# Designs tried in a protein design run: peptides against a protein of PDB entry 3J47. Part 33

Target 1, 121 residues: chain A of PDB entry 3J47
Amino acid sequence: IRLTNQLKSLKGLQSKLKDVVEYLDKVINKELPINHTILGKLQDVFNLLPNLGTPDDDEIDVENHDRINISNNLQKALTVKTNDELMVIYISNLVRSIIAFDDLIENKIQNKKIQEQRVKD

## One batch from the design tools (peptide; aimed at target 1 L13)

Design b2_p28_1 (made by RFdiffusion4)
Pose (drawn by RFdiffusion4):
Structure b2_p28_1 (pose): chain A 91 residues (1-28, 36-48, 72-121), chain P 28 residues (1-28)
Amino acid sequence: IRLTNQLKSLKGLQSKLKDVVEYLDKVIHTILGKLQDVFNLNNLQKALTVKTNDELMVIYISNLVRSIIAFDDLIENKIQNKKIQEQRVKD
Amino acid sequence: EELDEWLDEERDNLNLDRTSEALEELNK
């Protein structure tokens, strides 16, 4: 789902660029200003990425912890299944 | 090796999400 959404966003840019190219050819306004703002707003993320890296580490650690908890419950389920099997054999 | 791959994927995803948000705002 996230991917489909990202593609939709990029699609708008692609189409928007084509329109802009055609528009410029014809010319040979507000949208252009808006685009410029967006441009000014990955390059900048380079410096900001430094901080993101730290936060990404934290969310990786949290994921690991969750995985451990899930494993624990999984072991319990496996033990219950084994007990059920033993009971059936006895029967 | 797995950590580095995951960090790279998540960093790329975040960049794409931020781009998507900015393009959605532009389309408004």

Design b2_p28_1_s1 (made by RFdiffusion4, then SolubleMPNN; from b2_p28_1, 18 letters changed)
Fold by OpenDDE base, seed 5:
Structure b2_p28_1_s1 (fold): chain B 121 residues (1-121), chain A 28 residues (1-28)
Amino acid sequence: as target 1 above (121 residues)
Amino acid sequence: SELEELLQKTLQELQLDELAKLVQELLK
């Protein structure tokens, strides 16, 4: 039951991360300008993410020693038998960062839609 | 542990690799 609830909560993050993907696609497609505040929150997220095992991701990690350490700690928490409470703390911090990121993204997208509607009126 | 497995599975489902690739493309 408890683990099921945790899974449900974490799966809820999937929709939030989907928002992130949609935002990034819009920026890439020049539908939205780059927002440095959002990018800052994105950096916060990646600082907490485990090593994704790609050369490009590894290169990004190498640029920030603190990020490497945090990433390694989370990776260890997920892949090596360790303290469950510590693992929960890492995940909680990650979740907090993702939520903050998602809130900014949703606000940005909504504001853009409102602006477009105003121009049409 | 069961919790570790659950979290790992969740992270995989979140497709963080794809997100990272998008960020990298944005930075190019």
Scores: peptide ipSAE 0.047, ipTM 0.554, DockQ to the pose 0.100
OpenDDE base, seeds 1, 2, 3, 4: peptide ipSAE 0.041, 0.034, 0.025, 0.035; ipTM 0.536, 0.525, 0.515, 0.527

Design b2_p28_1_s2 (made by RFdiffusion4, then SolubleMPNN; from b2_p28_1, 21 letters changed)
Fold by OpenDDE base, seed 5:
Structure b2_p28_1_s2 (fold): chain B 121 residues (1-121), chain A 28 residues (1-28)
Amino acid sequence: as target 1 above (121 residues)
Amino acid sequence: DELLKLLEKLLQERKNEQLSKLINELLK
C-alpha cells in the first residue's frame, strides 16, 4: 500500500513536470503569454529543489563537475533574471497604484467643489 | 483641505516605506 502510493505520486509528479515543460516551451515560442504567478511558483519549486549542484560528500566523478557548475550558474542566472522581472512588475504595480490614488483624490476634490457650488446656488 | 493633506501625506509615507523596503532587499 505505501510503496504503491509513492509510485502513483511519483508518476503524477512526472506527468505534471511534463506539462510544465510543454507550458515553458509554448511561452519560449511566444504561443502563450508569460504568467508571472506560474513563473513565481516554478521559481519556488526550483529554490526548494535540493541544490543539484552541492556535492554533499560522496563520489568524485570528474564528468559531473562541469555539469554541476553549469547547473549552479544557470540557477543563479535564473534567480537574478527572475528578481529583475519581479522588480519591474513591483515598480509597475506601485506606479499604477499611485496614479489610481492620485486620480481618486482629484475626483474627490472635484466632487467636493461641485457640492460647495451647489450649496452656494 | 486638511483631510486632503492627510491623504497626500499617508500616500507619500506608504510610497517611501515600500521604496525603502525594495532598496533594502536589493542591497542584501
Scores: peptide ipSAE 0.025, ipTM 0.520, DockQ to the pose 0.031
OpenDDE base, seeds 1, 2, 3, 4: peptide ipSAE 0.024, 0.024, 0.013, 0.022; ipTM 0.514, 0.530, 0.307, 0.521

Design b2_p28_1_s3 (made by RFdiffusion4, then SolubleMPNN; from b2_p28_1, 19 letters changed)
Fold by OpenDDE base, seed 4:
Structure b2_p28_1_s3 (fold): chain B 121 residues (1-121), chain A 28 residues (1-28)
Amino acid sequence: as target 1 above (121 residues)
Amino acid sequence: SELLELLKKQLEELKNEELSKLINELLK
């Protein structure tokens, strides 16, 4: 039961991340304007993410030794099943950040649609 | 634009690889 709920939550998180990626695609394609509030929340999310092996991650991590340790612990928590306590803590914080971000994206998309409809009317 | 592309890439990697790995570990 607990494991099933965790899987369900992670699948839900994966779906929300998909929404975030789709939003960024729209911004990149100039279909939506850049929203600094949304980007700020993205930064909050990335501060909680493990180093995903991108070259640019190395430049950001060099400034804070503590951030490197946190990133390593997070990566370990995500990949090592036996690290249950850290996994729960890091995933919970990540989920909270992504949910908050997803809500902002959804609201922004809805507002854009409403504005477009108002202009058409 | 380069920053946004980088962010997108990182999120895609997280979604496709990291979360998938975590899900697989939970299934074991």
Scores: peptide ipSAE 0.027, ipTM 0.574, DockQ to the pose 0.045
OpenDDE base, seeds 1, 2, 3, 5: peptide ipSAE 0.020, 0.020, 0.020, 0.022; ipTM 0.549, 0.554, 0.554, 0.572

Design b2_p28_1_s4 (made by RFdiffusion4, then SolubleMPNN; from b2_p28_1, 21 letters changed)
Fold by OpenDDE base, seed 4:
Structure b2_p28_1_s4 (fold): chain B 121 residues (1-121), chain A 28 residues (1-28)
Amino acid sequence: as target 1 above (121 residues)
Amino acid sequence: SELKKLLEELKLQKQLEQLSKLVQQLLE
């Protein structure tokens, strides 16, 4: 029962993360305007992540943006270092933040689809 | 001023690309 519930929760998280990716791709492709509210919530996710505090995390951002450094550190943690304890913390923080704005993301995606269909008709 | 705005937009796009890649890695 507990394992099943955990699996269900992870599947739910996966679905929500897919929505995030879809949204980001549309913004990157200039299909959707930049929404600072959504981006702010995503930034909050990363700000809540624990600092990995490893020497390898010291990337000098060419543009001197702390946000890029945080992202790079997280990327390194996910791809190079497998730390289950830290990953659990990361996922937990992601879940908490995504729940807060998932509906907003989905609504924006759907609204764009509806608008595109209206133009085609 | 206009050039500055364009540069900031490009920076933001790069950040979004990095974020997207990171989230995709979490999904793998």
Scores: peptide ipSAE 0.056, ipTM 0.575, DockQ to the pose 0.031
OpenDDE base, seeds 1, 2, 3, 5: peptide ipSAE 0.055, 0.044, 0.051, 0.018; ipTM 0.549, 0.545, 0.574, 0.424

Design b2_p28_2 (made by RFdiffusion4)
Pose (drawn by RFdiffusion4):
Structure b2_p28_2 (pose): chain A 91 residues (1-28, 36-48, 72-121), chain P 28 residues (1-28)
Amino acid sequence: IRLTNQLKSLKGLQSKLKDVVEYLDKVIHTILGKLQDVFNLNNLQKALTVKTNDELMVIYISNLVRSIIAFDDLIENKIQNKKIQEQRVKD
Amino acid sequence: EEEAEEAMEEAEEAMEEAEEEAEEILEE
């Protein structure tokens, strides 16, 4: 779902660029200003990525902890299944 | 150190807002 959403966003840019190229050919305004703002707003993320890296590490650790908890419950489930099987054999 | 952390948080928020505005512009 996230991927489909990202694609929709990129699609708008692609179409928008085509329109802009055609517009410029024809000319040979508010949208242009807006685009410029967006441009000013990955390059900048480079410096900002330094912090993001730290935060990504924290989120990785949290995910590992959750995986461990899920394993624990999984072991209990497996034990219950084994007990059920033993009871059936006895029967 | 605290002031630098606060400035970074504000920069992150500004970037999030900028991503939203950029997507709205491209949807237009």

Design b2_p28_2_s3 (made by RFdiffusion4, then SolubleMPNN; from b2_p28_2, 18 letters changed)
Fold by OpenDDE base, seed 5:
Structure b2_p28_2_s3 (fold): chain B 121 residues (1-121), chain A 28 residues (1-28)
Amino acid sequence: as target 1 above (121 residues)
Amino acid sequence: EEEELKKLKELKEELKKGLEEAKKLFEE
């Protein structure tokens, strides 16, 4: 039962990956317009799958070498672009967090000073 | 209150360090 379910899931994934390749080929051939939402989801999938394009040293069949190089160059280009976009988002979120904590700290210091003044009066 | 303020200052300094590390990695 477990092995049969794993094989069914793997066959379903393989079919879905084939549909994605056929979609990408149609977009490359300008048969379909670029959908930025689909492209973003594909970038997310490539980022979650860092190991799909590392040539582990086992036997490069020469006929796949151009497709592997194009896939690796595209994956590398998508990874670099995504890393730069993620870095900008990360820096922006850190800056916002630092400012929000600075304002919170200053508000607490002011509240403490007001309380200390009320106890002296 | 003073202990909470101390923890917030420590967290702010950790966030500043993380920001400076991220900037270095972006400039390389």
Scores: peptide ipSAE 0.033, ipTM 0.638, DockQ to the pose 0.018
OpenDDE base, seeds 1, 2, 3, 4: peptide ipSAE 0.033, 0.028, 0.025, 0.031; ipTM 0.576, 0.592, 0.592, 0.580

Design b2_p28_3_s4 (made by RFdiffusion4, then SolubleMPNN; its pose is not in this set)
Fold by OpenDDE base, seed 5:
Structure b2_p28_3_s4 (fold): chain B 121 residues (1-121), chain A 28 residues (1-28)
Amino acid sequence: as target 1 above (121 residues)
Amino acid sequence: SEKEEEEKKKEEEKKEEEKLQELLKKLL
């Protein structure tokens, strides 16, 4: 039962992977427009995949070396893109924090001026 | 003198405001 469920899940994953490849081929051939949501999910899948490009030290079949290099270049490109996205998020959060701090400072200055006016009256 | 204490308090308050504005200028 458990092994059969794992095999069924793996077969389902294989079918989905085939559908993704077919979609990518259609996008490459310009038969379908680029869907950014699908590309984002694909990027998430590649970011969750363990380094498919660490050659375990075993049999370097020469035909796999080009595929491994392409996979490594793609993974590096996805990592760079992810780092750029994280940097933009980080900068945006810093800017929001600075603006919120500025508003707090200005409010504190204004409250102080109001208190000084009330003491003079 | 009570007036001298009030002037000192106002000067301390002004220095605190200036420090806060200078901190803002370092963040922006």
Scores: peptide ipSAE 0.036, ipTM 0.334, DockQ to the pose 0.007
OpenDDE base, seeds 1, 2, 3, 4: peptide ipSAE 0.031, 0.036, 0.029, 0.033; ipTM 0.340, 0.363, 0.334, 0.362

Design b2_p28_4 (made by RFdiffusion4)
Pose (drawn by RFdiffusion4):
Structure b2_p28_4 (pose): chain A 91 residues (1-28, 36-48, 72-121), chain P 28 residues (1-28)
Amino acid sequence: IRLTNQLKSLKGLQSKLKDVVEYLDKVIHTILGKLQDVFNLNNLQKALTVKTNDELMVIYISNLVRSIIAFDDLIENKIQNKKIQEQRVKD
Amino acid sequence: SSSDEVIELKRELTTELKEVLEKAQEIL
């Protein structure tokens, strides 16, 4: 789902660029200003990425912890299944 | 593979956006 959404966002840019190219050919405004702002707003993320890297590490650790918890419950489920099998054999 | 395709497309569109803005500044 996230991927589909991202693609929709990029699609708008692609179409928007085509429109702009055609517009410029015909010319040979508010949208242009807005686009400029967006441009000013990955390059900048380069410096900001330094911090993001730290935060990404924290969210990786959290995911690892969750995986361990899931494994624990999984072991209990496996033990219960084994006990059920033993009871059936006895019967 | 899908992520790589999306990253390539994003980079291409970003380059094209910069070039279009520069062209718009020359014309207007």

Design b2_p28_4_s1 (made by RFdiffusion4, then SolubleMPNN; from b2_p28_4, 19 letters changed; failed a check: too like the target's own chain)
Amino acid sequence: SELTNLLKLLKDILKQLKDVLERADKVL

Design b2_p28_4_s2 (made by RFdiffusion4, then SolubleMPNN; from b2_p28_4, 20 letters changed)
Fold by OpenDDE base, seed 2:
Structure b2_p28_4_s2 (fold): chain B 121 residues (1-121), chain A 28 residues (1-28)
Amino acid sequence: as target 1 above (121 residues)
Amino acid sequence: TRLTELLKLQKDIQEQLKLALERADKVL
């Protein structure tokens, strides 16, 4: 049940991201006007991403390469962070499933011992 | 089976995040 609910929540997130991509494509294609409120909220979400990629590389002015490198570093950082967060969720659920399985085995062993005692009395 | 579904969903989310960011950068 819990794993199914988490998979459902992640599928919900995937659907929302798809809807955002489809919206942005319509804005790029000039099929929809720019909604500054939606774009502002997306900017706020992207600005809350950890700045994982100040290059500690002191070297070299190229005004067009820097924007592409910053975008690529932000994309990479977002991808890594999302991977690590999903990995932590997976491990946490795996551990909880193992504990619940162990508790189930122990409860079955105890119930069997109780039944074997009742047959000897 | 469930692990394979989780790994697939993780990959799909990462791809969608990347696509959303690449498109946001073109609008902004």
Scores: peptide ipSAE 0.067, ipTM 0.588, DockQ to the pose 0.390
OpenDDE base, seeds 1, 3, 4, 5: peptide ipSAE 0.066, 0.054, 0.051, 0.051; ipTM 0.615, 0.583, 0.563, 0.585

Design b2_p28_4_s3 (made by RFdiffusion4, then SolubleMPNN; from b2_p28_4, 19 letters changed; failed a check: too like the target's own chain)
Amino acid sequence: DELTNLLKLLKEILSKLKDVLERADKVL

Design b2_p28_4_s4 (made by RFdiffusion4, then SolubleMPNN; from b2_p28_4, 19 letters changed)
Fold by OpenDDE base, seed 5:
Structure b2_p28_4_s4 (fold): chain B 121 residues (1-121), chain A 28 residues (1-28)
Amino acid sequence: as target 1 above (121 residues)
Amino acid sequence: NQLTNLLELQKKIQEELKKALEEADKVL
């Protein structure tokens, strides 16, 4: 019963991760417009992760109000690109963690089978 | 029988996650 519930939860997480990866691939390939609702939820996940490296503090002090909009669009485009790259890195690490968790479940299933065989012999 | 079906389901989950990882690594 507990193991079946863990696999059901893992399958639900896998489906959501697959949908996210497929969405990101389509956005990168320019096949789909950016869905701000999906990106907003992903940004919320990033804001909760303290180890997604802050891009280095390039405090570039430069006085001029008209360069601030082009620099803010470039910094926003670089921040969006950096967020997309950090997103792929995070998803990759999350997928690796899920695979390792799934291997742990396999090891527990195998150990249970070995114990059940030893009780029958 | 039920434990074997559970193990087969798990292997399918691992394979699909591995494919998703390989796809993500192509985009990096």
Scores: peptide ipSAE 0.032, ipTM 0.550, DockQ to the pose 0.039
OpenDDE base, seeds 1, 2, 3, 4: peptide ipSAE 0.021, 0.030, 0.027, 0.029; ipTM 0.531, 0.561, 0.517, 0.572; seed 3 fails the geometry check

Design b2_p28_5_s3 (made by RFdiffusion4, then SolubleMPNN; its pose is not in this set)
Fold by OpenDDE base, seed 4:
Structure b2_p28_5_s3 (fold): chain B 121 residues (1-121), chain A 28 residues (1-28)
Amino acid sequence: as target 1 above (121 residues)
Amino acid sequence: SSLEKLRELLKKLLEEVEKKIEELEKKL
């Protein structure tokens, strides 16, 4: 049971990671614009991380992409206990990058809003 | 770019997750 739940959680994480990577590839290739949907996908990843090795394999989809939820998910990700030191390192680096990326997205969204307001005026 | 770095980190994490999945599947 425990192994099955762990496997299910990891497969869920794998799926979400693939989705994020594919999305980022499209953005990098200028096929899609940068938007907060990327953050939503990353939130889904972080929601799965705390469940690794636990009986609770429920995937928590974050429909609401509020900063509060993002912060909570990031904090949860930092508290994940893994037996794999390399994974811990990757998670830590990932979190740092995601925070920086979140700031970038927020700045771009704000700049877009400012530009749109200027055009309306 | 920061985006490319993020992608690379995600790919690395994905590789580790895939490795763990394979390890667990072998135990099953």
Scores: peptide ipSAE 0.334, ipTM 0.867, DockQ to the pose 0.487
OpenDDE base, seeds 1, 2, 3, 5: peptide ipSAE 0.306, 0.298, 0.292, 0.310; ipTM 0.862, 0.859, 0.855, 0.858; seed 1 fails the geometry check

Design b2_p28_6_s1 (made by RFdiffusion4, then SolubleMPNN; its pose is not in this set)
Fold by OpenDDE base, seed 3:
Structure b2_p28_6_s1 (fold): chain B 121 residues (1-121), chain A 28 residues (1-28)
Amino acid sequence: as target 1 above (121 residues)
Amino acid sequence: SMSEEIEQARKLAKQLEQIVKQKLEELK
């Protein structure tokens, strides 16, 4: 039961994160306009999280030991076994924030599709 | 710039996605 609930929660989070990435890709590709509200909320979420080991723009060095440690800490926080109250709070806030984006992201994507269809008609 | 901020946000989101994915695989 506990493991099942954890898996379910993580799957949900993964799906939402994927949606966020896809949305941001569309914004980067100028397929969707910048939504400052969404961007601000994302920044707030990331600022609440401990250092995720963001490499400087130039170093996609996956091999940085510090990044591995940070990833491990976050992974541990996502595990029911870890008693990291702060990380649990941050993850909870992340989930809530992403959930709040769902309607905005979906609406913007749909609106863009509608506009594109109108041009083709 | 705003573009850089969006790219950074994408990078962070992608990293989190990978972390969650890895965790899911470990729990299976």
Scores: peptide ipSAE 0.310, ipTM 0.850, DockQ to the pose 0.357
OpenDDE base, seeds 1, 2, 4, 5: peptide ipSAE 0.297, 0.299, 0.216, 0.268; ipTM 0.839, 0.842, 0.788, 0.827

Design b2_p28_6_s2 (made by RFdiffusion4, then SolubleMPNN; its pose is not in this set)
Fold by OpenDDE base, seed 4:
Structure b2_p28_6_s2 (fold): chain B 121 residues (1-121), chain A 28 residues (1-28)
Amino acid sequence: as target 1 above (121 residues)
Amino acid sequence: SLEEEIKKAQELAKKLQEIVDQLLEQLK
């Protein structure tokens, strides 16, 4: 049940992030106006994460190793597990934050697509 | 500038997207 819920949340977030990237792309290309409310919410979302600057944020290598391999493995496992748990917490917070305005983003994207299709027809 | 901030937001979104993709792949 826990894993299923985590997977469901991640899939939901994946879809929403795709919408966010697409929306921002349209804003950058001046196809949609800047919405300060959406931008503010996105900034809030990003500020919930500790660091997105390192490419290995998902795979944290243990810098400090004990002399005993069992201890090292345990430390690594605990570190990885802790990181995963922290990520789940962050993802959950991100999902909650994005859900609040995802419909707005989706509607704006859809409306623009419909309008563009009508112009091409 | 505002445009630069939007581009930064998009970059951060893409990074987060990559993280989520990796997590999903690990859960498969």
Scores: peptide ipSAE 0.318, ipTM 0.849, DockQ to the pose 0.322
OpenDDE base, seeds 1, 2, 3, 5: peptide ipSAE 0.340, 0.260, 0.235, 0.235; ipTM 0.862, 0.822, 0.808, 0.806; seed 1 fails the geometry check

Design b2_p28_7 (made by RFdiffusion4)
Pose (drawn by RFdiffusion4):
Structure b2_p28_7 (pose): chain A 91 residues (1-28, 36-48, 72-121), chain P 28 residues (1-28)
Amino acid sequence: IRLTNQLKSLKGLQSKLKDVVEYLDKVIHTILGKLQDVFNLNNLQKALTVKTNDELMVIYISNLVRSIIAFDDLIENKIQNKKIQEQRVKD
Amino acid sequence: ETIEETEEIIEETEETIEETEETIEETE
């Protein structure tokens, strides 16, 4: 789902570029200004990425903890299944 | 001036598209 969404966003840019190229050919405004703003707003992420890296580490750790908890419950379920099997054999 | 600015914006847009496409490919 996230991927489909990202593609939709890129699609708009692609189409928007084509339109802009065609517009320029024809010319040979508000949208242009907006685009420029967007441009000013990955490069800059470079420095900002430094911080993101730290945050990414934290969210990785959290995921690991969740995985451990899920394993624990999984072990309990497996034990219950074994007990059920034993009871059936006895029967 | 408007033509030159627009050409610059086109270049920047193309670069942005390429970077975005690469990012999406990495995400897949």

Design b2_p28_7_s1 (made by RFdiffusion4, then SolubleMPNN; from b2_p28_7, 17 letters changed)
Fold by OpenDDE base, seed 3:
Structure b2_p28_7_s1 (fold): chain B 121 residues (1-121), chain A 28 residues (1-28)
Amino acid sequence: as target 1 above (121 residues)
Amino acid sequence: SLIEEMQKVIEEMKKLIKELQEQIEKEK
């Protein structure tokens, strides 16, 4: 029961992160204009993130050894039950920020659709 | 760009969530 509820919660979070990626793709592809409120909320999410190493940091820049260790420690802390309380607080704040972000994304997509309909009428 | 970098970090978060799901499935 507990593990099933955790899996359901993680699936929900994964879905919201997918919506974020899809929004960013639309902005990159110029299908949606840059929304500074949305980007600001995403920056707030990242400021709450301890340095997740970027995939491009697989180039061994020896100067980022501490950042790689923090990323590995976060991945380890997410995978290893040892810092559960801080991790729960962090994830809870992250989830709250992602939910608020998802609502803004949906509102922006809807507003664009309404505007495109009004221009066709 | 900053947006592309943000997208990469979100993809890493998705990967991490997937790994957590796989670990929970292994514990079943």
Scores: peptide ipSAE 0.049, ipTM 0.562, DockQ to the pose 0.297
OpenDDE base, seeds 1, 2, 4, 5: peptide ipSAE 0.035, 0.047, 0.040, 0.042; ipTM 0.474, 0.572, 0.522, 0.547

Design b2_p28_7_s2 (made by RFdiffusion4, then SolubleMPNN; from b2_p28_7, 19 letters changed)
Fold by OpenDDE base, seed 5:
Structure b2_p28_7_s2 (fold): chain B 121 residues (1-121), chain A 28 residues (1-28)
Amino acid sequence: as target 1 above (121 residues)
Amino acid sequence: SLVEEMKKVIEEMQKLIEEKQKQLEKLK
């Protein structure tokens, strides 16, 4: 039961993250305007990510290292087997944050698709 | 841009979650 629920939650999260990426791509491509509510919710997600802002003590060149450090710190946070329960809590909070704006993302993406289809017809 | 950076972080999360999912599926 617990494992099944975890898998279900992860599948749900994966689907939602895919939708987020699709949204962000549309914003990057200027197909959709930036929505501050969505960005605010994404910021909430990032604030829940452990170590996204902790400078690892590695002395070496600041510019390229910050992005690599974020990935490494996230990887460490999600791969440390000893903190599985904390990870579950963390993922649950991320899921809740993502669900809170999911309808907004979906509506915006769908509305744009509908509008594009209407222009092609 | 900030949006591009957000996308990269989300893509990394996707990869890590997928890896975890595969690990959990093997335990089922």
Scores: peptide ipSAE 0.251, ipTM 0.807, DockQ to the pose 0.298
OpenDDE base, seeds 1, 2, 3, 4: peptide ipSAE 0.244, 0.242, 0.241, 0.247; ipTM 0.801, 0.798, 0.801, 0.803

Design b2_p28_7_s3 (made by RFdiffusion4, then SolubleMPNN; from b2_p28_7, 19 letters changed)
Fold by OpenDDE base, seed 5:
Structure b2_p28_7_s3 (fold): chain B 121 residues (1-121), chain A 28 residues (1-28)
Amino acid sequence: as target 1 above (121 residues)
Amino acid sequence: DLVKEMQEIISKLQEKIKELEEQLKKEQ
């Protein structure tokens, strides 16, 4: 039961991340404008995962010690198999951040598809 | 530029999440 729920949650996260990539691809291709709300929520995700970026931001911002600890713990939870409980907590925080803008992404992608279809008809 | 960097970060996250999924499936 617990493991099945974790797998279900992880699949949900994978689907949402796919939608984010699709959105960003459309923005890169100038098919959609940048949405500041989506951008802000992605920044929140990246603040939780600083090591997924290029390691070259050597800005030791001493003022973010708590955020650095959270990010280091998330990275450790993602790399260390034995810490499933911490992994679930940190993934849950990430998922909450993504859910907060998922509907906005979906609506924007759908609205664009509807407009493109109407131009073809 | 920023949006491309964001997409790359999300792609790396997707990879890590996929690795976790495969690990959890082996433990089931």
Scores: peptide ipSAE 0.226, ipTM 0.787, DockQ to the pose 0.312
OpenDDE base, seeds 1, 2, 3, 4: peptide ipSAE 0.192, 0.187, 0.166, 0.171; ipTM 0.759, 0.754, 0.739, 0.742

Design b2_p28_7_s4 (made by RFdiffusion4, then SolubleMPNN; from b2_p28_7, 21 letters changed)
Fold by OpenDDE base, seed 1:
Structure b2_p28_7_s4 (fold): chain B 121 residues (1-121), chain A 28 residues (1-28)
Amino acid sequence: as target 1 above (121 residues)
Amino acid sequence: SLVSLMQQVISKLQQLIEEKQKEIEELK
């Protein structure tokens, strides 16, 4: 039961993150305009994310010791086998943050695909 | 640059989640 629930939570997050990546790819490729509402919600997500070792991560978290501790705990939960409970808590929080804009992202991606198909026909 | 950074972070998170899914599946 516990492992099944963990997998379900992870699969849910993975699906939503896939949509985010696809959206960001289209924005980078100038296929879609930047949506400030989506970016604002992504910033909320990133405030909950661990330091994933990106080159710019050293600049983002300098000011808040509590955020650094939470970030480190989440990183540890994601990388270490022994911290599954903490992982589930943080993943659940990330899912909740992403749900708020997932429908908007999906709609934009779908609309673009429909437009691209119409141009090919 | 900001959008690219966001994409990199999200992609890294996806990788970590996939690794954890694999680990959990191996425990079943």
Scores: peptide ipSAE 0.116, ipTM 0.688, DockQ to the pose 0.295
OpenDDE base, seeds 2, 3, 4, 5: peptide ipSAE 0.112, 0.101, 0.104, 0.099; ipTM 0.686, 0.670, 0.672, 0.664; seed 2 fails the geometry check

